# Ledger of designs, part 105: peptides against a protein of PDB entry 4XPM

Target 1, 160 residues: chain A of PDB entry 4XPM
Amino acid sequence: VMLHSKNVKGFLENTLKPYDLHSVDFKTSSLQSSMIITATNGGILSYATSNNDVPKNSINEINSVNNLKMMSLLIKDKWSEDENDTEEQHSNSCYPVEIDSFKTKIYTYEMEDLHTCVAQIPNSDLLLLFIAEGSFPYGLLVIKIERAMRELTDLFGYKL
Target 2, 67 residues: chain B of PDB entry 4XPM
Amino acid sequence: DIKGTIAFDTHGNVIESTGVGSQRIEDIGDLSKVTLDAEGFAQVQGDSLLVHLYKRNDITLAVYTSA

## One batch from the design tools (peptide; made by RFdiffusion4, then SolubleMPNN)

Design b2_p18_7_s1 (from b2_p18_7, 5 letters changed)
Fold by OpenDDE base, seed 3:
Structure b2_p18_7_s1 (fold): chain B 160 residues (1-160), chain C 67 residues (1-67), chain A 18 residues (1-18)
Amino acid sequence: as target 1 above (160 residues)
Amino acid sequence: as target 2 above (67 residues)
Amino acid sequence: MIQVSTKDIDLSDPVVIP
C-alpha cells in the first residue's frame, strides 16, 4: 500500500475540526495539529495545523514546522518507552483498542499546556498524533483518534 | 433545573463537561465509585446539588440539578 | 441554560468524524 500524501493531508485537515455535542451545550476547540509520524524516529510524513494565518514559506511557517518536529520526536520517544513498559500500558493514559481484528493502543500525553494523543496505526511503522489545547477533554480526544484510525485502514500494515 | 453535566469514560477521563460540571471535574473520582442499578442509573446528593448518573456503553454521564 | 433530555443523549456514539 502506497501513502498518498495529498489524500492523507486532506484527511488530517478534516480531523482538526471541532465537535459539537448536540445533546448538550458543549463544543470543542479545533485541534492544533494532526500528524502522521514514523514510529522509528518520529519523522513527520504528513501534518495539518489549524493556524491558517501563517503565510506559506514564511519564517513563521518554518518555525512552526520545527516545533512540530520537536513535539513529534518527544512523543515518539515517550511512546517507545511506554511500549516497553507493562506498567504504563495499564495506566489510565493507555487505551487498548481493536479495529477490524487489529490491536493497537492509544496513549494520552500532557505536553506543557497541550493535550496530546498518539496511536500506532495497526501493524504499521506509523503513528497518528493529535495535539489539542487543554480545553479539549482527554476522553473525547481518545474517542476522536480511535474513530479517525478506523478511517485509515489503507495504512494498516504499512512498513517503511 | 439542570446546572451542569460531566461525561467520563472508564478511565475517569473527561469526555465532555458543561455548566457547573466543568468546575467539578474532581467529582469523577467519587462518582466512578457509585454503584449503579441494573439499568445503569443512580442518584447521589452532594452539597446543594443532586447528581443523576447514567451509564451506557461504558460512558457515564453525570447531570447536576438543584433538586 | 442547559437543557438535556436523557432520551436525546447518545452515549454510544458521542463523536462524529467529519
Scores: peptide ipSAE 0.022, ipTM 0.677, DockQ to the pose 0.060
Fold by OpenDDE base, seed 5:
Structure b2_p18_7_s1 (fold): chain B 160 residues (1-160), chain C 67 residues (1-67), chain A 18 residues (1-18)
Amino acid sequence: as target 1 above (160 residues)
Amino acid sequence: as target 2 above (67 residues)
Amino acid sequence: MIQVSTKDIDLSDPVVIP
């Protein structure tokens, strides 16, 4: 299995797009960030961020690489804890799913005022991570990440 | 007339919300406990609004209307 | 009164993902 940086980056950029539910006149914001990280250390293998219309001069910009590194590590740690806790796996923040006979779990986590969603790519050492504004519904994030995961079959079983 | 909507999943998490539904997310706890009929339908009266519940394919839609 | 059911919610057309 080979990871092509350009292809993965392009994929993550496409996941940033909002859902537009025309039937109920509902449209989400774009994701703030989309990432593939290692399950072992929370290291970022690839990432995409939405661009703000207004340039920001703050070092504490949420879309900064440093902030992404911090968030990825924190979420990885929480994910690791939950994977070792049967009670957490039965909470309303955990969604067991099956994709083409592969089993994985989707977790939702609130981080400050952000809504995050993370899932282990089936049988791999990789996590897919979405970060969105608080206005992005958790249930819809789960649907989004599950559908995205179905397009990452080439990464199923990837080991570091 | 429809005043708003909430769609939520089997975990009680929001999929979408519109109108007054966006201000009534806390209702999901109670709405999720309502027994639906064989067609996946129920009506619940509360807070001067009538809530119409529809469930299909593990998604529940709550539609808020005037009584 | 306008009646709406869950069948009216279309989630089948997601964002295009390559």
Scores: peptide ipSAE 0.018, ipTM 0.671, DockQ to the pose 0.065
Fold by OpenDDE base, seed 2:
Structure b2_p18_7_s1 (fold): chain B 160 residues (1-160), chain C 67 residues (1-67), chain A 18 residues (1-18)
Amino acid sequence: as target 1 above (160 residues)
Amino acid sequence: as target 2 above (67 residues)
Amino acid sequence: MIQVSTKDIDLSDPVVIP
């Protein structure tokens, strides 16, 4: 299966939208960032951010991208550690899920004042990563990322 | 994906309902007893449906999805 | 009356990344 960068980018942009429960009172904020990264090195293959006010090729853009790279690496490292730790896999921060008979795990991590969640795309070398404000409940993040992964069946089994 | 919703207040009064939620108002009694986490969230399994609970400003929203 | 499972899933316990 070929990864089309444009299609993936568009998908990630769509994931930025608030989790809509069909009630304004319960509408979340938009995600800060949504990324597909490599499980091996934490490299960003594609990303979307809600901060669209940053001019292209500006110093601010570079800083923003660098920040994403840093966060991606940190989360990847923690994910890797947890994937090799049976106890962590059974913690309350790990949510085993099954999508179309494929098994994966969703992890929730707090990073400074941000709420993050990450999951390996089933049987792949790729991770889907959501970064949100602290006002975005972890429970809803987990649901959101699970639903998002269900739309990425073409990436299931993708190996680098 | 979402099969229905129920929004109710601290007294169990229905504020709004949609889809299957409109037919499951009786669930409020049980849903109101569910212990929510620090963020006001919980997931509970009911029959063939999964119920997602979110409480904010004394209003609880129950979202029914397939299990 | 639909019996709601008492096994609530806690989805708010994150791991802190320093």
Scores: peptide ipSAE 0.028, ipTM 0.607, DockQ to the pose 0.021
Fold by OpenDDE base, seed 1:
Structure b2_p18_7_s1 (fold): chain B 160 residues (1-160), chain C 67 residues (1-67), chain A 18 residues (1-18)
Amino acid sequence: as target 1 above (160 residues)
Amino acid sequence: as target 2 above (67 residues)
Amino acid sequence: MIQVSTKDIDLSDPVVIP
């Protein structure tokens, strides 16, 4: 399996879009960030951010990327810990899901004032990570990431 | 007259909230324990409000109305 | 119609990453 950066980047950018519940008076903000990271070391393979006002190759962009790297590593570490903790896997912060007969788990984490959720792409060495504002409900984040993973079937089973 | 709503999942996590529901997220703990009928419906009396519970596709919607 | 309990409710919070 080959990862095409442009295609993956475009996908992640699309995931940034707000969730609009048409049946109720509720609309979320855009995601702050959407990333595919390695489960091995938390390295970022691809990412998208809603703050696109930062000039390319600027110091602000570098700082932003560095921040993402830090968050990715922290979340990866927590995910790894939870994957080896039976209690955490049965908490209300863990959602076992099955996509096309592939099993995975979605975890929700609070990072400072941000709402995050992460899931291992089924049978892969990759994690999909969403970062949103605190106003983005966790339950909705879970739905969003689960649906997003359904569109990443080409990455199922991807090994580094 | 709807005063507010809360939608939550099987883990008790909020999906959306409006009106008075936004101020009653703590109700989810009790609402999640309510036994629903065969149609996934229940009515719960709380304070001066009546709560209508609807569960469909593992999502529970609580609608707060006047009693 | 069911009467809602007024007892303290403990909701599970997401894990906090410091």
Scores: peptide ipSAE 0.023, ipTM 0.690, DockQ to the pose 0.017

Design b2_p18_7_s2 (from b2_p18_7, 6 letters changed)
Fold by OpenDDE base, seed 1:
Order: structure tokens, then sequence, then C-alpha cells
Structure b2_p18_7_s2 (fold): chain B 160 residues (1-160), chain C 67 residues (1-67), chain A 18 residues (1-18)
């Protein structure tokens, strides 16, 4: 199994779209960021951001990427700790899920004023990470990331 | 008339909220403890409002109405 | 119909990353 950069980038960009619950007249904002990161060191393999107004190769772009790197590392570290902590795996911030007979866990984390959720792509060395505004409900983030994970079957079992 | 809604999951986390429900997220703690009937329905009274609970597919919807 | 008391509400919060 190989990572196809263009396909993954396009996928992540698509996940940025707001969640629209037409039946109850509820719509979220777009995700701030969507990333595929390594479970080993929190390195970013691919990312998408809703802040598209930043000129390419500008200092603002560099700062934005650096911020993503920092957030990625922090979340990866917390995820790693929780994966080695039985109590944390039984908290209400952990959602065990099964996708196509593969088991994984979705974790929700609050980082400053942001709502985040992260999940290991089943049997892989990769994590899918969503970052949203504080107005984005955690429950919807979980649903969103689970549904997104179902579309990443090509990455199941991916090892670095 | 519907005054608002809250939808939450089995972990008690918010999925959506509207109207008065957006100001009553703290109600989820008590609402999650309510025993539902075989159809996943319950009706509770609180703060001069009636709350209609519907659970389906591990999601609970609370609808706030006047009495 | 059940009377709900909000006095003992304790919601689980997601983990905060500093």
Amino acid sequence: as target 1 above (160 residues)
Amino acid sequence: as target 2 above (67 residues)
Amino acid sequence: MIQVSTSDIDLSNPVVIP
C-alpha cells in the first residue's frame, strides 16, 4: 500500500467542509485543519486548512504550517499517553469504533479555544486529525471523523 | 411550539443544539440518566419546559417545548 | 413524565491539552 499524495490532499480538503444537519436546521463552520500525521513522531504527511487566503511561500504560510506542526505534536503525544493508559481509554473522551472489522479509537481533545479529535487509521502508523472551532460540537466531530475514516481503507495497515 | 433542541451521543457529548437547547447543554447530564421506553421515548419536565427525548442509533434528541 | 433536577449534573469534558 502506497500513499498517493494528491489523492490524500484532496481527501483532506474535502473533510474541511462544514457539517450540515438539514433536518434540525444546524450547520457547523468549516474545519480549521485536517491532517494525516505519523503516530511515531507526529510528523505531518498531508494537511488541509481553511485559511486559504495566505499567499504561497509567505511568512504567514510558514507560521501557519509551524503552528500545525506544534499542534500535531502535542496531540500525538497526548494520544500516545492515552493509548498506554487504560483509564483514559474508558473516559468519555475516547470512542472505540469498528470499521470493516478493524478496531480503532477516536479521542477528543480541547486545545485552547479549539475542538480537536484524532483517530489511528486502523492497523497503521498514521493518525487522522481534525481541528475545529470551539463551536463545532464534539459529537459531530466524532461522527465526521468516523465517516471520513471509512473512506481511507487504502491506508489501513500502512506502516512507515 | 418547539423552543429548542439538543442532540447528544452515548458519551454525553453534544452533536447539535438549537434555540433554548443551546443554553441548556448542562441538562445532558440528567437527560442521559432518564430511562427510555421500548420505543426510545421519554418525556420529562424541567424549568417550565417539557423535554421530549428520542433515542435512535445511539443518538438522543431532546426537544424542548412549552407545557 | 419525570421531574428532572439539574442540581447534580456533572458533564464529562474532553481532555484539555495545555
Scores: peptide ipSAE 0.025, ipTM 0.605, DockQ to the pose 0.017
Fold by OpenDDE base, seed 4:
Structure b2_p18_7_s2 (fold): chain B 160 residues (1-160), chain C 67 residues (1-67), chain A 18 residues (1-18)
Amino acid sequence: as target 1 above (160 residues)
Amino acid sequence: as target 2 above (67 residues)
Amino acid sequence: MIQVSTSDIDLSNPVVIP
């Protein structure tokens, strides 16, 4: 399995779109960020952000990327702890799901005022990570990430 | 994949429906009785579909997906 | 009409990362 950077980047950009069920009253904001990170060390393999009004190579961009790196590492660490804790896997913040006969778990984490959701891409060393504002309901975030993972079958079984 | 949706008010009146939801308007009676969590969410299992409930501003949205 | 059973999943419960 080979990661095609351009294809993955495009996919992540599409996941930034609001959750829209054709009802204006239930339309969410866009995701702040969408990332593919390594489960081993939380390294970012690919990412997309909604706030791209920052010039490239600017100090603000660097700070933004650094923030993403920190968030990804923190979430990876928490995820790793939970994966080694049976009690956490049975909490209300863990959602076991099955995609095409592959089992994985979705976790919801609150980080500062942000709503985050992370899931291991089935049988892979990769995590899909969504970061949204607090106005984005966790329930919809979980649904969104599950749907997104179903479109990442090419990454199933990806090993570093 | 979303199979359909139903949006209904506190009186059970249909506001909108799509997909399989349009054929399951009668589910509103049961769905309206479901206890929602603090954020207004619930998941309920039907026959072969999973129903995601979200209530906001006195409107309940039911989203039908595969189980 | 479908028989509805409520899941034990609380979609509003996150784990807080400090």
Scores: peptide ipSAE 0.046, ipTM 0.669, DockQ to the pose 0.022
Fold by OpenDDE base, seed 3:
Structure b2_p18_7_s2 (fold): chain B 160 residues (1-160), chain C 67 residues (1-67), chain A 18 residues (1-18)
Amino acid sequence: as target 1 above (160 residues)
Amino acid sequence: as target 2 above (67 residues)
Amino acid sequence: MIQVSTSDIDLSNPVVIP
């Protein structure tokens, strides 16, 4: 299995789109960030962000990337702890799911004022991570990330 | 993924409908009785479809998807 | 009218990352 960076980047950019359920009143905001990170050390393999106003190679871009790195590491650490904690796996913040006969878990985490959710791509060393504003309901995030993972079957079983 | 939607107010009046939701306006009676979570969200299984409910500002949106 | 059953899944309870 090969990671095609351009294809993955395009996929992550598409996941940024809000839920548009043909009702303006229920339209969510775009995700702030969408990332594929390593389950081993939280390293970012690919990412997309809705912040398009930051010039490339600017100090603001560097700071933004550094912030993503920090969040990625924190979420990876929490995920790792939960994967080794039976009680956390049975909490209301853990959602076991099955995709094409592959089992994985979706976790929802609050980080400051942000709503996040993370899931291991089935049988892989990779995590898919969504970061959204507090106005984005966790329930919709869970649905969104599950549906997104169904489109990443080529990454199932990917090992570093 | 989405098969249809119904948006309705606290009186059960249809605000909008799309897809299969347009043929299931009669579901509003049952959908309005569903208990929502702290964020105003719920998932319910009905017939062959999964229904996602979200209430905001006294408007309820029902989203029909495959089960 | 379809028969609707309420799910027991609570999707609104996140874990806070300290």
Scores: peptide ipSAE 0.027, ipTM 0.599, DockQ to the pose 0.021
Fold by OpenDDE base, seed 2:
Structure b2_p18_7_s2 (fold): chain B 160 residues (1-160), chain C 67 residues (1-67), chain A 18 residues (1-18)
Amino acid sequence: as target 1 above (160 residues)
Amino acid sequence: as target 2 above (67 residues)
Amino acid sequence: MIQVSTSDIDLSNPVVIP
């Protein structure tokens, strides 16, 4: 299975769109960031951000990317820890899900004032990571990431 | 303070609806994906509305209230 | 009849990453 960078980038950009739940008369903000990272090192394979006002190759862009790298590493480390801790896997911050007979877990993490959600793409060495503002409800993040993963079936079983 | 309700089964079929819930049947798709606690309860916060979810005996009740 | 729980647990409980 080959990862097509353009296709993945486009997918991640699409996930940035806000979640709209009509029943609660609520529309979320866009995600701040959406990333596919490696489960081994937390390296960013692809990413999208809603902050597009940063000029390319600017110092601000570098800082933004560096920030993403930092966050991805921190979340990956926490995820790795939780994956090796049965107690954490049974906490209310862990959501076991099954997609097309493949099992995975969704984790919600608070990072400063941000709301984050991460999940291993089923049977793969890849993690899907959403970062949103504090106004984005965790429950909606969970729903959003699950739905997103259902569209990434081509990445199921992907090994580095 | 209830603005409306939706009751639906495990297949997403509407059992009953009242108030604002009657106009938001399409939300069942999202509500059905909400992870409930051990007691079958959850809450989804909106700007102006709060949705209270309770599941018992394969029936989920969504209660819409002010936030 | 469905009795709504009085639980204060919201939709998800995040773990804080320091």
Scores: peptide ipSAE 0.029, ipTM 0.425, DockQ to the pose 0.019

Design b2_p18_7_s3 (from b2_p18_7, 6 letters changed)
Fold by OpenDDE base, seed 5:
Structure b2_p18_7_s3 (fold): chain B 160 residues (1-160), chain C 67 residues (1-67), chain A 18 residues (1-18)
Amino acid sequence: as target 1 above (160 residues)
Amino acid sequence: as target 2 above (67 residues)
Amino acid sequence: MIQVSTKDIDLSNPVVIP
C-alpha cells in the first residue's frame, strides 16, 4: 500500500469542512486540524489545518506544527493506554464501530478547551485524528470521523 | 413554544443543541436515566421547563418547552 | 412526569487529557 502524500493531504483538507445539519438550524465551525498519525509513535504522516494564512517558514508556522506534534503524541499515548485497558474500552468515551466488516474504535478526548476525536484506521498502524473547537459536539465528531474513515479504505490494513 | 433542544447519543455525547438547550448540556446525565415508554417518549420537569424526550435510532432528542 | 435532578450527572465524560 502506497501513501500518496498529496492525495492524503487533500483528503484531510476536505475533512476540515464544517458539519451542516440540514434538518435543523445547526452548523458547526470548521475543524481546527485533521491528521493522520502513526499508532506506534504518534508521528505525523499528514496534516491539515484551518489556519492556512500563515506564511511558510514563519515562526508562527513552526509553532503551529510543534503544537500539532505535541497534541498528536499526547493523544496517541492516551489512545494506547485505553487500547490496553478493557475498562476504558467500555467507557462512554469509546465507540466501537464496524466499517465493511472491519472493526475499529472511536475515542473522544478533551484537550484543554478543544474537542478531539481519534480512531484507528482498521487493521492499520495509522490513526485518524480530528481536533475541533469546544463548540463542536462530540457526537457529531464521532459521526464525522466514522464517515471520513469510510473514505480511507485504501489505507485499511496499512502496516509500517 | 419550543425554547430549545438537545440531541445526544447513547454515550451521552451531544449531537446538536439549540436555544436554551445549548445552556443545559449538563442535563444529559440525568435525562439519559429517564425510562421511556414503548414509543420512546417521556416528559420530565426541570427548572421551570418541561422537557419532552424522544428516542429514535439510538438518538435521544430533548425538547424544552414552557411548563 | 418526573422531576429532573442534576445531582448524579457525570461531567467526566469524555476523558480529559492534561
Scores: peptide ipSAE 0.011, ipTM 0.597, DockQ to the pose 0.017
Fold by OpenDDE base, seed 1:
Structure b2_p18_7_s3 (fold): chain B 160 residues (1-160), chain C 67 residues (1-67), chain A 18 residues (1-18)
Amino acid sequence: as target 1 above (160 residues)
Amino acid sequence: as target 2 above (67 residues)
Amino acid sequence: MIQVSTKDIDLSNPVVIP
């Protein structure tokens, strides 16, 4: 399967939208970032951010990207650790799910004041990663990432 | 994958309902007793449906999805 | 009706990455 960067980027941008509970009063904040990263190295294959007002090639942009890289790496490391730990896989922060007969796990991690959620795209070397503000409930974040992942069937089984 | 919704207040009065939620108003009694987490969220399973609860400003929204 | 998330899984207190 070939990754089409433009299509993936567009998908990730769409995931930034708030989780809509069908009422304005229940609408979440937008995601800060949405990323597809490699499970092996934590490298970013594609990403989207809600703050697009940063000038291109600015120091702020570089710092932002570097921050994403660091967060990606840290989350990948923790994910990898948990994937090799049976106890962690049975913790309250691990949500096993099944999509079209493919099994995967969703993990929730707190990073500083941010709420993060990560899941391996089924049978792939890829992780889908959501980063949100603390106001975004983890429960809804889990639902959001599961639903989003259902739209990434083309990436199921993708190997690096 | 949403099958329906119910929104209700602290008195169990229906504010809004859609889909299967409109036919399951009686669930409010049980849903109102569910302990929510610190973020006002919970999940409960009933029949073949999973109910996602979110409470904000004394209003609870229940979203029905497939289990 | 069976409560799932609040008791069986923690939706509000995930693992903290130091």
Scores: peptide ipSAE 0.021, ipTM 0.618, DockQ to the pose 0.022; fails the geometry check
Fold by OpenDDE base, seed 4:
Structure b2_p18_7_s3 (fold): chain B 160 residues (1-160), chain C 67 residues (1-67), chain A 18 residues (1-18)
Amino acid sequence: as target 1 above (160 residues)
Amino acid sequence: as target 2 above (67 residues)
Amino acid sequence: MIQVSTKDIDLSNPVVIP
C-alpha cells in the first residue's frame, strides 16, 4: 500500500471544511487541524491546518508544527492507554464503529479548550485525528471523522 | 415558535444545538432518561419551555418551544 | 402540534478525496 502524499494532503485539507446543517440553521467552524499520525509513536505523516497565513519557515510556523507534534503525541498516548483499558472503551468517549466489515473505535478527547477526535484506520498503524474548537460538538465531530474514515479505504491495513 | 434545539447521540454527546438549546446542554442528562412512545416522541415540561423529543436512528432531537 | 423529525436534520456533509 502506497501513501500518496499529495492525495492525502488534499483529503485532509478537505476535512477542514465546516459542517453545515442547513435544516436547522447550524454551522460549525472549520477544523483547526486534520492529521494522519502513526499509532506507534504519534508521528505526523500528513496534516492540514486552517491557519495557513504563516510564512513558510518562519518561527511561528515552526512553533505551530511543534504544537501539532505535541498534541499528536499526547493524543496517541491517551489512545494507546484506552486501547488497553476495557473501562475506557465503554465510556461515552468511545464509539465502536464498523466500516465495510472493518471494526475500529472513535475516541473523543478534550485538550485544553479544544475538541479532538481520533480513530485508528482499520487494521492499520495509522490514526486519523481531528482537532476543532470547543464550539464544535463532539457528536458531530464523531460523525465527521467516521464519514472521513470511509473515504480512506486505501489506507486500511497500512503497516509501517 | 421554536426557541431552540439540541440534537444528541446515544452517548449523550451533542450533534448540534441552536437558540436556547445551546444554553441548555445540561438538559441532555434528563432528556436521555425520558421514555419515548412507540413513534419515538415525547413532550417534557422544562422550566418555562416545552420540550419536544424526537428519536430516530439513534439520534435524539429536542425542540424547545414556549408552548 | 409541532411536527419535527430527526430525518429533517441533514448530516450528510460528505467528505471526499479531491
Scores: peptide ipSAE 0.016, ipTM 0.604, DockQ to the pose 0.081
Fold by OpenDDE base, seed 3:
Formats: sequence, structure tokens, C-alpha cells
Structure b2_p18_7_s3 (fold): chain B 160 residues (1-160), chain C 67 residues (1-67), chain A 18 residues (1-18)
Amino acid sequence: as target 1 above (160 residues)
Amino acid sequence: as target 2 above (67 residues)
Amino acid sequence: MIQVSTKDIDLSNPVVIP
């Protein structure tokens, strides 16, 4: 199975959309960022952001990417720690799930005022990472990432 | 993925409904009794559907999904 | 209608990354 960057990028862009509840009053904000990162070193393989006001190749874009790199690394490190900690895996911030007979875990992390959610793509060296504003409920964020991961079956078992 | 929704107020009055939610207005009585977490969220198994509840500003939204 | 227990799943309080 090959990772097709363009297809993945399009997928991540689609995940940025608010949770479609058909209710304006309950409409969530868009995700700030959606990323596929490596579980080994937190490297970003693909990403999407809701900040469309930043010109390409601008200093602001570079800073934004650097910020994403930092966040991805921090979250990867925390994820790695939790994957090696039985207690953390049984905490209220860890959600074991099964997708098409493949087991994985979803973790929720608060980073500053942001709500983040990360999960290992089943049997792969890849992590799916969502970053949202604090107004995005964790409960809905978990649901969103689980649903999104079900659409990434082509990446199941992907090894670097 | 969403099969339908129901939004209702503290009196159990329907604010809006979509999809299968429009056919399940009778669920409001039971849904209004569900204990919500600190963020106003809960999940309920109803018949063949999973219901996701979110309450904000005294309005409750029920989202019906198949999983 | 059966409530799915959320006692074991805290959907509102994640781990804080330092």
C-alpha cells in the first residue's frame, strides 16, 4: 500500500469541516489543523489548516508550519509515553476503539487553550492528529476522529 | 454517518428535527432524562441507533447514528 | 433506550500537555 500525498491532503482538508449537525446553534468551529504524522519521530507527512489567509511561501506560513511541527512533536511524545504506560491507557483520556477488527486507541490532550485528539492508524506507523479550538467539545472531537479514521483503511498497516 | 437529529428545549419542545429524528420525536421524554457529562455530552443506545446528546444553553441536540 | 455509561470515559477532561 502506497501513501498518496494528494489523496491524503484532500482527506485532511475535508476533516477540517465543522461537525455537520444540521443545526446552526450547535455547529462546531472548523478544526484548526488536521495532520498525518509519523509515530516514530512526529514528522508531518501531510497536513491541512483552516488558516487560508496566509500567503504561500510567506514568513507567516513558515512560522505556522514550524508551530505545527512543534505541536506534532509534543503530542507524539506524549502519545509515546502513554502507549508505554498502562495507567494512562486506562485513564479517562484514552478511548480504545475497534475499526474493522483492528484495534487502536484515541487520546485527548489539552494543549494550551486548544483541544487535540490523536490516534494511531491501526497497525501502522502513522498517527492522525486533530487540533481544534476549546469550543470544540472533546466528545464530538473523539467521534469525529473515529469516523475519519474509518475512511483511512488504505493506510491500515502502513509501515515506514 | 448522521441519520438524523432532534433539537429540543427545556420544556421538551422541538426546535428542529432532521432525518430519522423527525420520526422519533417521542424519544425526547427519555432523552431529557439522560445524565450528561461535564461538557453536556452523553451517548445512548436507542433501538438500532446510537444517540449522541449535547446540551448547550438549555438546548439539547440529539444526533442519531448507526454506530 | 439504554444509556451508554460515560463514567469510564471522561469526554471533557483530557490530559494536559505541559
Scores: peptide ipSAE 0.019, ipTM 0.638, DockQ to the pose 0.022

